# Peptides against a protein of PDB entry 5OOQ: the designs that were tried, part 69

Target 1, 227 residues: chain A of PDB entry 5OOQ
Amino acid sequence: YREDVRQVVTHPANALSFLQPGRLVEISVNGKDNYGWGAVVDFAKRINKRNPSAVYTDHESYIVNVVVNTMYIDSPVNLLKPFNPTLPEGIRPAEEGEKSICAVIPITLDSIKSIGNLRLYMPKDIRASGQKETVGKSLREVNRRFPDGIPVLDPVKNMKIEDEDFLKLMKKIDVLNTKLSSNPLTNSMRLEELYGKYSRKHDLHEDMKQLKRKISESQAVIQLDDL

## One batch from the design tools (peptide; made by RFdiffusion4, then SolubleMPNN)

Design b2_p15_4_s4 (from b2_p15_4, 5 letters changed)
Fold by OpenDDE base, seed 2:
Structure b2_p15_4_s4 (fold): chain B 227 residues (1-227), chain A 15 residues (1-15)
Amino acid sequence: as target 1 above (227 residues)
Amino acid sequence: MMGKVFDISNDPPLP
């Protein structure tokens, strides 16, 4: 069920409106490389210059650049290419006892585990000397302030996902959390139906704009100077 | 310090 919720939340129709500069996102690359919470720099639609006819899944159709503070120090970060989510060999998070550095990495929407209900005030030029490290310091301060975890966006209250099948899914999760009794198999079929509804929307960018306009809720912003 | 409320309407245009 958590994966089903993640698939809906990270779909372009829902996620893109919340990927403003400084948005906190929890990052897991290829289901194995956990970078923890990072800060969004920007995003763009994925374009394959070598193969313009390349078709990507919805979750792979956008590239998000994020600042992380958990990159292994000896990772070949100089080989990172902006907007290329195919990370070079040796790009990984630091393990326990290893030193880490700040880096900007390009990820797909599928690499987002959670979207936080917090934003950092981002430097204008993140590539300038020391700016990534400043964001990295702010990320550490956020983690210090939220020892029980960074607050996640509520899909219904904050993201305004009003799809009936999604609401039913959420209710089922709530019931499961309370009763331990609901069968997992019934929810996979509903995810496919939900995904089919989102996939049929031709203009995800326009949908994003419409959703952004409907979001009246204030996002918590942490200024870098206050961290 | 309580995080300042950022108005989403003032976000720079997304690419």
Scores: peptide ipSAE 0.024, ipTM 0.644, DockQ to the pose 0.092
Fold by OpenDDE base, seed 3:
Structure b2_p15_4_s4 (fold): chain B 227 residues (1-227), chain A 15 residues (1-15)
Amino acid sequence: as target 1 above (227 residues)
Amino acid sequence: MMGKVFDISNDPPLP
């Protein structure tokens, strides 16, 4: 059920409006490489220049660039390609006792474990020398201030996911947190129906997102000028 | 609701 919620939350129709620059996201690549909390730089629709007809799943259809502060120091970060979510071999989080560095990595929506209810101020040019390390310091400070964990966006209250089947899923989870009951299969069919609804709304959501982005960019500029 | 902006220079008001 938690995975079902994650699939709905990370669907483009829901997630993309919350992936503003500086948004905190918890990152797990391929269910194995846990980078912890990172900060969103930007995102773009995935385009295959070699095969323009390539069809991606909804969760693989966007690339999100994120700053992490947990990259293993000897990882071949110079081999990272912007907007290529296929990470080179050796790109991994630092293990216990290993040194870490800050890096910008491209991930898919499927690599987002959770979306935080916090947003950092991001440097204007994250690729400039020392800027990713500044974000890395901010991430450490956030983790220090939230020892019990970074607050996650509420799917209903914050993200305004109001689909009836999703609300039923959330209610079931609340009940199941009180009652260990069993059958995951019945929920999978409903999830496909939910995805079908989100896929059809995606085009409208992109238009709304462009509008929200323009509004947010204008507000961010105003806030920077007023400071 | 847009997430709270966290400024490292300013103690965010405790939620």
Scores: peptide ipSAE 0.025, ipTM 0.602, DockQ to the pose 0.096
Fold by OpenDDE base, seed 1:
Structure b2_p15_4_s4 (fold): chain B 227 residues (1-227), chain A 15 residues (1-15)
Amino acid sequence: as target 1 above (227 residues)
Amino acid sequence: MMGKVFDISNDPPLP
């Protein structure tokens, strides 16, 4: 279901209006290379100059240029071709412990994992010296400010996807998430914890009633001896 | 609805 939502969200009819310069997008190339959150530079319809009759899928029909700050430092970034989403060999995100650099990479809509509800101010000329690094600093600051993750666009509230089947899908996901959160086991554990707290509270309340009764009985006995 | 604009240079409020 999450993939189905992603397919709808990243469809050109829905996504392109939200791919303004500076829009944050979460990037996964070929389902393998996770670059994390990047910033949109621009997008263009994919044109094959060698084969103008080439038909691309909807999700492959546009190229999105994105700034990432997670490119492996030794990646052959000089081999990147503008408007070519087929990345050269060795173009990859930095792994843990590796140094990263800022790069502009061309991706397809299919490489968008999520569209963020944030947009950076972008430099006018991203290709100018130091401009990618400026965006890279902004990306780091955004990640610092959102440790629990960058807010994602709501497909219904923000993107205004009003398709009935999509709304049904979203409702199903919400029900499943509610059922997962309301897992009878989690509810039984919470019920056991609640029952344990209620049982302890009841035991304490009964103990307090017994103590009050004993104190009252003891006071009644003292009053009888004073008579 | 356009996402909130963030400018690091001006330390904008958290969205």
Scores: peptide ipSAE 0.033, ipTM 0.552, DockQ to the pose 0.080; fails the geometry check
Fold by OpenDDE base, seed 5:
Structure b2_p15_4_s4 (fold): chain B 227 residues (1-227), chain A 15 residues (1-15)
Amino acid sequence: as target 1 above (227 residues)
Amino acid sequence: MMGKVFDISNDPPLP
């Protein structure tokens, strides 16, 4: 059920309007490499110059650049290519007892585990010397202030996802959580229907515009200075 | 902020 919600939340039609500079996102690359909470730098539509006809899935169709403070210190970060979400071998989070550094990594929407209801103030040039480390300090401060975890955007209240099938899914999840029961197959089938609806719907640009308007109307985003 | 379209020369081909 959490994965089902994640697929809807991280769909471009829903996620992109919340990927402003400094937005906190929880990062898991390829379902294996957990970087924890990072800060969004920017995002771009994925364009393959070598294969302009390349069709990406919705969750792979955008690249999000994020600052993480959990990169293993001996990771070959110099091999990172801007806007290439295929990370070089050896790029991984630090394990327990290992030292970490700050890095900017390109990820897909599929690598977003959750979207936080917090935004950091971001330097104008994150690639300038010392700027990513400044963001890394801010990330540590946020983690210190939220020991129980960073608040996640509510898909309905904050993100204004009003799809009827999604609302039914959310209601079902709430009921299941209350009953300590699960029916994964039923929810997964419903998620596929939802995903199919999102993929068939609007120009992503129009959806983003509508969501941006809804976000501007919502008081849901907390800034680091308001903490 | 609208998503910027970046022309990325080094994107690996889709497998």
Scores: peptide ipSAE 0.010, ipTM 0.514, DockQ to the pose 0.020

Design b2_p15_5_s1 (from b2_p15_5, 6 letters changed)
Fold by OpenDDE base, seed 1:
Structure b2_p15_5_s1 (fold): chain B 227 residues (1-227), chain A 15 residues (1-15)
Amino acid sequence: as target 1 above (227 residues)
Amino acid sequence: MIYEEDYSPDPNYVP
């Protein structure tokens, strides 16, 4: 169900009006390369100069330029072509322990995992020397302030997606989430979290936090199977 | 200020 929601949210009819400069979006290229949260620079309709008759799917019909701060430092960023979402081989996010740099990458709507409720104040000329790094610093600060992730726009309340089938989908998800939250195991985990908040023992709090994380991860996996 | 909350579409967006 999560993918179904993503497909609707990232459809041009819904997404484009929310891709203002500075809009934070969560980026996963080809379902493989997770760049995390990046900032929108601009977008344009995808035009194939070599094949003007090329027909793209709705989710591939636009190119979104985004600033990411997670590009692997040794990635061949010089091979990036403006308005070409087909990234060169070796363009990837930095792994744990690797250094990262800021880069502007062209992506399709299909590479947007989520649209955040935040917009960065963007430099007027992102291509100017040092401007990408400024945005990168801003991204780091935002990530620091939102360790659990940037809040996602509500598809119904914020994005005003009123499609009946979509609303039904959202209701189903809500019901499933409610059932999951009402599960004794989930309640037990929440109780443990609450106990952790009241526990003066740092060790117990950390243990509870770790347990909660594991449970949350497990629940997320279960939800992925059910949604 | 580094960022702002923005829940609104681009008012200047024309499909």
Scores: peptide ipSAE 0.561, ipTM 0.932, DockQ to the pose 0.812
Fold by OpenDDE base, seed 5:
Formats: structure tokens, sequence, C-alpha cells
Structure b2_p15_5_s1 (fold): chain B 227 residues (1-227), chain A 15 residues (1-15)
């Protein structure tokens, strides 16, 4: 149900009017690269100059430029092309223990996990020297103030999504949440499931981290042998 | 102030 809600919320008809400069959005690229909360710079309709007849899905039809403060420091950010959501190889968020930098990245609507209720005061020229870092400081301060996450816009009350099927979906979710909250046994089972999912996610993250380290070590050894 | 709460759409947005 969460993905169904996300698909509706991030549809151009609903999302674009809430992507004002400074709007905080939660970013996940390709379902793998979680950048956390970033700030919207601007957006534009996706135009393929090489193939003007290209048809994109609704969720891929716009490009949103966002400032993130979680970019891995050694990412090839110089290879980023404005309004090209196909990110170069090596563009990724910093992992635990890695250093991060501020960057402006182009994303599609499909890479938005949630839209927050907060807007940052943005510099007039984000591409000017030091401006991205200023936004990065603001993002850090916001994250400090909201350790449990930035409040998400209410799709119905705030975004005024009045689609009948969506309203039915939201009602079903509310009923399920109420039932889950009222049943101690369900709460225990849910806690166990959440813990199991968290444990599995942690295990997968550690496995991926170990694999990346092994790959990096192997590449370093190859580079040493070539020297 | 570094941020504000904003629950409203862009009033100047034209689809």
Amino acid sequence: as target 1 above (227 residues)
Amino acid sequence: MIYEEDYSPDPNYVP
C-alpha cells in the first residue's frame, strides 16, 4: 500500500505544484541509492534533444534538481549533466563511515519517496561557490531538529488529492493501522516482522558493504600490480 | 530562520 500511495503522490498532476524551491523531499534513486532528505532547486519537463519523439512514463516525464548533502565524497560529480537523470557510474550516497559532500543531482519523480511539509530558504544562485554547502548546513540542522524524520505532507488534507480510488486506499490503510494499533498480538507480530525486516536489511547492507570492500580491495590490488 | 512550514501548492503553478 505504501508504494501505491507513493505512485499517486509523486504523479505530476499532484507533486509538481508542491516542488517549489526549497521544498524538502526524501530521495531514493533506482530503489537502491538513498540520499535522504534533499531540497528542491527547480524542475522541468523532460526533453530529449536527441529523440524529440521519446515518450516517457508520467513519473519519468519531469526532472527535478535537488540539493543533497549525502553524496559520497569520491563520486564523479563533475560528470553530472544538468537535466540528465541517468547518473554516471560511481554517483552514490556515502555509506556509514564515508565522508559526504553537497551536490545538485537531477532526479525523476519516481525517485521521490515522500514530500515534506518544510521548505528551506534557498540561495538565489545555488550554483555559485559555497551555496550548495550553505544548503547542506541547513539540511543538517533540519535533520537534527527532526530526528524521527521530516513530517510528510498529508495527501488528502494538504495536497488535496481527491481521487475516489485514492481516498478508498487511504481509508483502507487507516483501518488497517487502527486494527494493528489496537491488537497487542498484532503489535507484537508486527514488531517481530519489523525487527526481522530491519535485521535482514542490516544483514544485506553489511553483505553489500563487504562485497563493495572486496571489489575495492581487488581493484586496488590490480592497480598496484599495474604500477 | 532556515526553513518554514508550507502546506500549500505554488499559487503560480500552471500545468
Scores: peptide ipSAE 0.561, ipTM 0.932, DockQ to the pose 0.855
Fold by OpenDDE base, seed 3:
Structure b2_p15_5_s1 (fold): chain B 227 residues (1-227), chain A 15 residues (1-15)
Amino acid sequence: as target 1 above (227 residues)
Amino acid sequence: MIYEEDYSPDPNYVP
């Protein structure tokens, strides 16, 4: 269910308007490389100059440049290219005991785990010497103030995602969370059974597929009206 | 101040 929520929240129709400069986002690349909270620099539609007919999925159709302060110090950051989400080999977060540096990395929407309620005040030129380190200091200070993590934007109240199927999904999650909090031991087994049963039930996946389709159709209609 | 709370979309965003 969390992944389903993430897919809706990070869809271009919902996420892009909240990716202003300085917006804090939680970053996980390829489901393996967790950079923690970073700050948005900018974003752009993904364009393949070599293959203009290339079709990307919705979540891969935009590139977001983000400042992270958790890059491994010996990562080949000089090989990073703006707006190229295919990261060079060796680009990774620092592990425990390793030194980290600040870097600007290009990611897809699919690499956003969550969108925070905070925006940093960003330097005018993030590529200038020392500016990414300034953002890095700000990120450290924010993490110090929010040891349990930065508050996440509410998908319904803040992001105004009002799709009926999504609202039903959110209600189900709230019910499950309430049950887990009230009886963690009994509900963990039931939740594993429920998650096991619901993960097997293609119905939620179909509902999400239908939701994605409706969102895509709505975007297509908006694009047609703007033409 | 190093940050602000912002719950709003970019008013200038044009898809």
Scores: peptide ipSAE 0.557, ipTM 0.930, DockQ to the pose 0.727
Fold by OpenDDE base, seed 4:
Structure b2_p15_5_s1 (fold): chain B 227 residues (1-227), chain A 15 residues (1-15)
Amino acid sequence: as target 1 above (227 residues)
Amino acid sequence: MIYEEDYSPDPNYVP
């Protein structure tokens, strides 16, 4: 369900108007490389100069330039090509214990996990010397103030997504969340069934694995209380 | 101030 919401939110028809300079977005490249919250510089329609007839999906049809402060220090950032979302090998976020630097990376809409309710005040020329570092300091301060993450824009209230199917999806999610909050154990079995059904339809194996882990942990706690 | 809350779309955005 979260992925379905993400697909709708990050669709060009919905996302682009909220990708103003300084907009904070949560970035996950190729579903693997989590850069955390970054700041939008700008975006442009993806143009393939080598293959002008190239057809991209809606979520791959735009390139968003984002400042991140979590780039691994030894990443080959010099190999980054402007407006090329295919990142060179070795471009990755810093792991725990590694040093990070600020970088501007080109990403697709598909690499946006969430759109935040905050916009940074951006310098006029982010490519000028020292400007990325200024944004990096701002990002660090924001992350300090919001240790649990930046508040996400409400797709309905803020983004005004009024699609009926989307509204139905959101309602289903709300119902599920309410059930999860009321009885973690009974909800775990039902959630497992729901995720099982959803996984069969959408191949959401990772979500099922996480859910199974939570269920197992909850069952272990109950067994301890019954002892 | 380093940031602001912004819940609005770009008013100048043209699809």
Scores: peptide ipSAE 0.560, ipTM 0.931, DockQ to the pose 0.845

Design b2_p15_5_s2 (from b2_p15_5, 7 letters changed)
Fold by OpenDDE base, seed 3:
Structure b2_p15_5_s2 (fold): chain B 227 residues (1-227), chain A 15 residues (1-15)
Amino acid sequence: as target 1 above (227 residues)
Amino acid sequence: MIYEENTEPDPSYVP
C-alpha cells in the first residue's frame, strides 16, 4: 500500500507542481541506492533525441535534477550526463564510514520516495563552483533540525489529491497500520485497480489540456493574421 | 534563513 500511495503521489499530474527549485525530496535510485533527502534544481520532460517516438511510462517521462550530499567521493561524477537518468556504473551513495560529496544527479519521478513540505533557498547558478557544497551545508543543517525526518507533504490536504479511490486507499492504510499487528496480504489487488483508473483519468485530462492548448494557439494565430 | 515551509503548488506551472 505504501508503494501504491507513492505511485499516486509521484505521478506527473500530482508531483510536478510541487517540484519547485529547492523542494526537498527523498531519493532512492533503482530501489537500492538511497541518497536520502536532496533538493530539486529543476525538471524537464524526457526527450529521446535518438528516438523521438520513444514512449516512456508516466513515472519515467520526466527527469528531475536534484542536489544530493551523500554521493560517494570516488564516484565517477564527471560521467554524469545532464537529463540522462541512466546513471554510469559506480555512481552510488557513500556507505557507512565512506566520505561523501555533493552532486547533481538526474532522476526519474519513480526514484522519489517522498516529497517534503520544505524548500531550500537555492543559489541562482547551482553549476558554479562551490554552490553545490552550499546546498549540501543547508541539507546537513535541515537534517540536524529534523532528526526524525523531514515532514512529508500531506497528499490530501497539501497536494489536493481528492480522488475517492485514493481517499479509500489512505483510509485502508490507516486501518492496516492499526491492524498490521495481524494480516498484511489482502489489500494489494485493489491498489493496482485504483492506480489503473487514476492513470486513465489523468491521461484523459492531459489529452483535454493539450487539446485546449492547441485550440488556444490556433485562435492566437488567427488573431495575428487579422493584425 | 536556509529554508521555508511551502505546501503550495507552483502557481505558474501549466501542465
Scores: peptide ipSAE 0.586, ipTM 0.937, DockQ to the pose 0.667
Fold by OpenDDE base, seed 4:
Structure b2_p15_5_s2 (fold): chain B 227 residues (1-227), chain A 15 residues (1-15)
Amino acid sequence: as target 1 above (227 residues)
Amino acid sequence: MIYEENTEPDPSYVP
């Protein structure tokens, strides 16, 4: 369900108007590289100069430039191509114990995990020397102030997503969260059901299958403990 | 101030 919400929230029709300069976004590139919260610089429609007829999915049709402060220090940031979301090998967030630097990376909408309700005051020229580091300091300060995470935009109240199916999804999530909070096993089952409905048909089905298995296993363990 | 709360879309954004 979270993925389904993410797909709706990060759709160009909903997200782009909230990707103002300084908008905080949570970044996960290719579902593997978690950069944490970064700040939007700008965005542009994805243009393939080599293949102008290239068709992108809605979530891949725009490139968002974001400042992150979690780039691994030895990442080949010099190999980053402007407006190319296909990141060079070795571009990754710093792991625990590694040093990080500030970098501007081009990402797709699909790499946005969440959109925050905060905007940083951005320098006019982020490419100028030291400006990325200034943003990096601001990001560190924000993260310090919000140790539990930056507040996320409300898709309904803030983003005004009024799609009936989406609203139904949100209601289901709320019901599931309520049940999960009362019973951890029930919460996991509801989460799986929610994920199954909103994920892309194929990926959601596998995730739902895995979640159903975990729920079934957990229920079996509880039944064994009650015997 | 390093940040502000902003829950509004870009008013200049045209789809």
Scores: peptide ipSAE 0.582, ipTM 0.935, DockQ to the pose 0.852
Fold by OpenDDE base, seed 1:
Structure b2_p15_5_s2 (fold): chain B 227 residues (1-227), chain A 15 residues (1-15)
Amino acid sequence: as target 1 above (227 residues)
Amino acid sequence: MIYEENTEPDPSYVP
């Protein structure tokens, strides 16, 4: 169900009006390369000058230029071609323990995982020396302020997606989330958390709480994967 | 200020 929501949200008819300069978007390229939150520079209709008859899917039909601060330092960023979302080999996010740099990468709408409710104040010329790094500092500061993640635009309230099937989907997700929260296991965990506050055996309660949390998280992940 | 909350579409955007 999450992917279904993402497909609707990232459709050009819904997404493009929210891809203003500085809009924060969560980026996952080819479903594997997670750059985290980046900032939109601009977007354009994808035009293949070599093959003008090329037909792209809706989600592949636009190129969004985004600043990321998670590019692996040794990535061949010099091989990046403007307005070419087919990234060269070796263009990837930094892994844990690796150094990262700021880069502007061209992505498709299909590479947007979520659209945030925040916009950065962007430099006028992002291509000028040091401007990407300025945006990178801003991204770091935003991530610091939102440790639980940047708030996502509400598809219905903010994006005004009023499609009946989409609304049904959102309602279904809400019901499932409510059921998860009302699950006897979740309730038992809350009860144990409550009991732990009253229990002199704080250590055992914390261990049980952690175990139950892990079980609940695992079940939540499974149920969310079923969504 | 480095960011702002913005929940509105681009008013100048024309499909």
Scores: peptide ipSAE 0.585, ipTM 0.936, DockQ to the pose 0.834
Fold by OpenDDE base, seed 2:
Structure b2_p15_5_s2 (fold): chain B 227 residues (1-227), chain A 15 residues (1-15)
Amino acid sequence: as target 1 above (227 residues)
Amino acid sequence: MIYEENTEPDPSYVP
């Protein structure tokens, strides 16, 4: 059920509007590398310059740059490429007893475990010397203030996810949290239907955005010809 | 301030 909720919450149609600079997100890369809570720097649509025809899943179609303060100190962070979510070998969080450093990591939406209801005040230039460490200090302070975990955005109240099947899922989770009694298998089938609805909404939105860009580009060309 | 509570979407975000 948690994964089902995560799939809906992290879908581009829902998540992107909440990935403002400084947004706290919980990060798990490839389902194994847990970086904990990081801060969003920015995001962009994933573009493969080598293969423009590359089709990504919805959850892999955007790259989110995040500051983490849990990077293993001996990780080859110099090999990190901006907007390349394929992390080099050796890029990992620090284990217990290891030293950590601050780093900016490009991740996909699929690597977001949860979206917090908090935003850090971010420096203007995160790439400037010492700025990542400033964010790292802020992350430590937030974690200190929220020992039980950073509050997560409410998918319904905050994110306005109003799909009927999703609401039913949330109600079931609430009931299950109170009563361990409901069967997980029935909810996964409904999630596919939900996902299909969100995918269509996103596709329409991207189509509109592309159309607006084409119109703007065409208008710019017309203005250049009129000059 | 280090952080703020923000439960609103980016109003400038155009899908």
Scores: peptide ipSAE 0.582, ipTM 0.937, DockQ to the pose 0.667; fails the geometry check

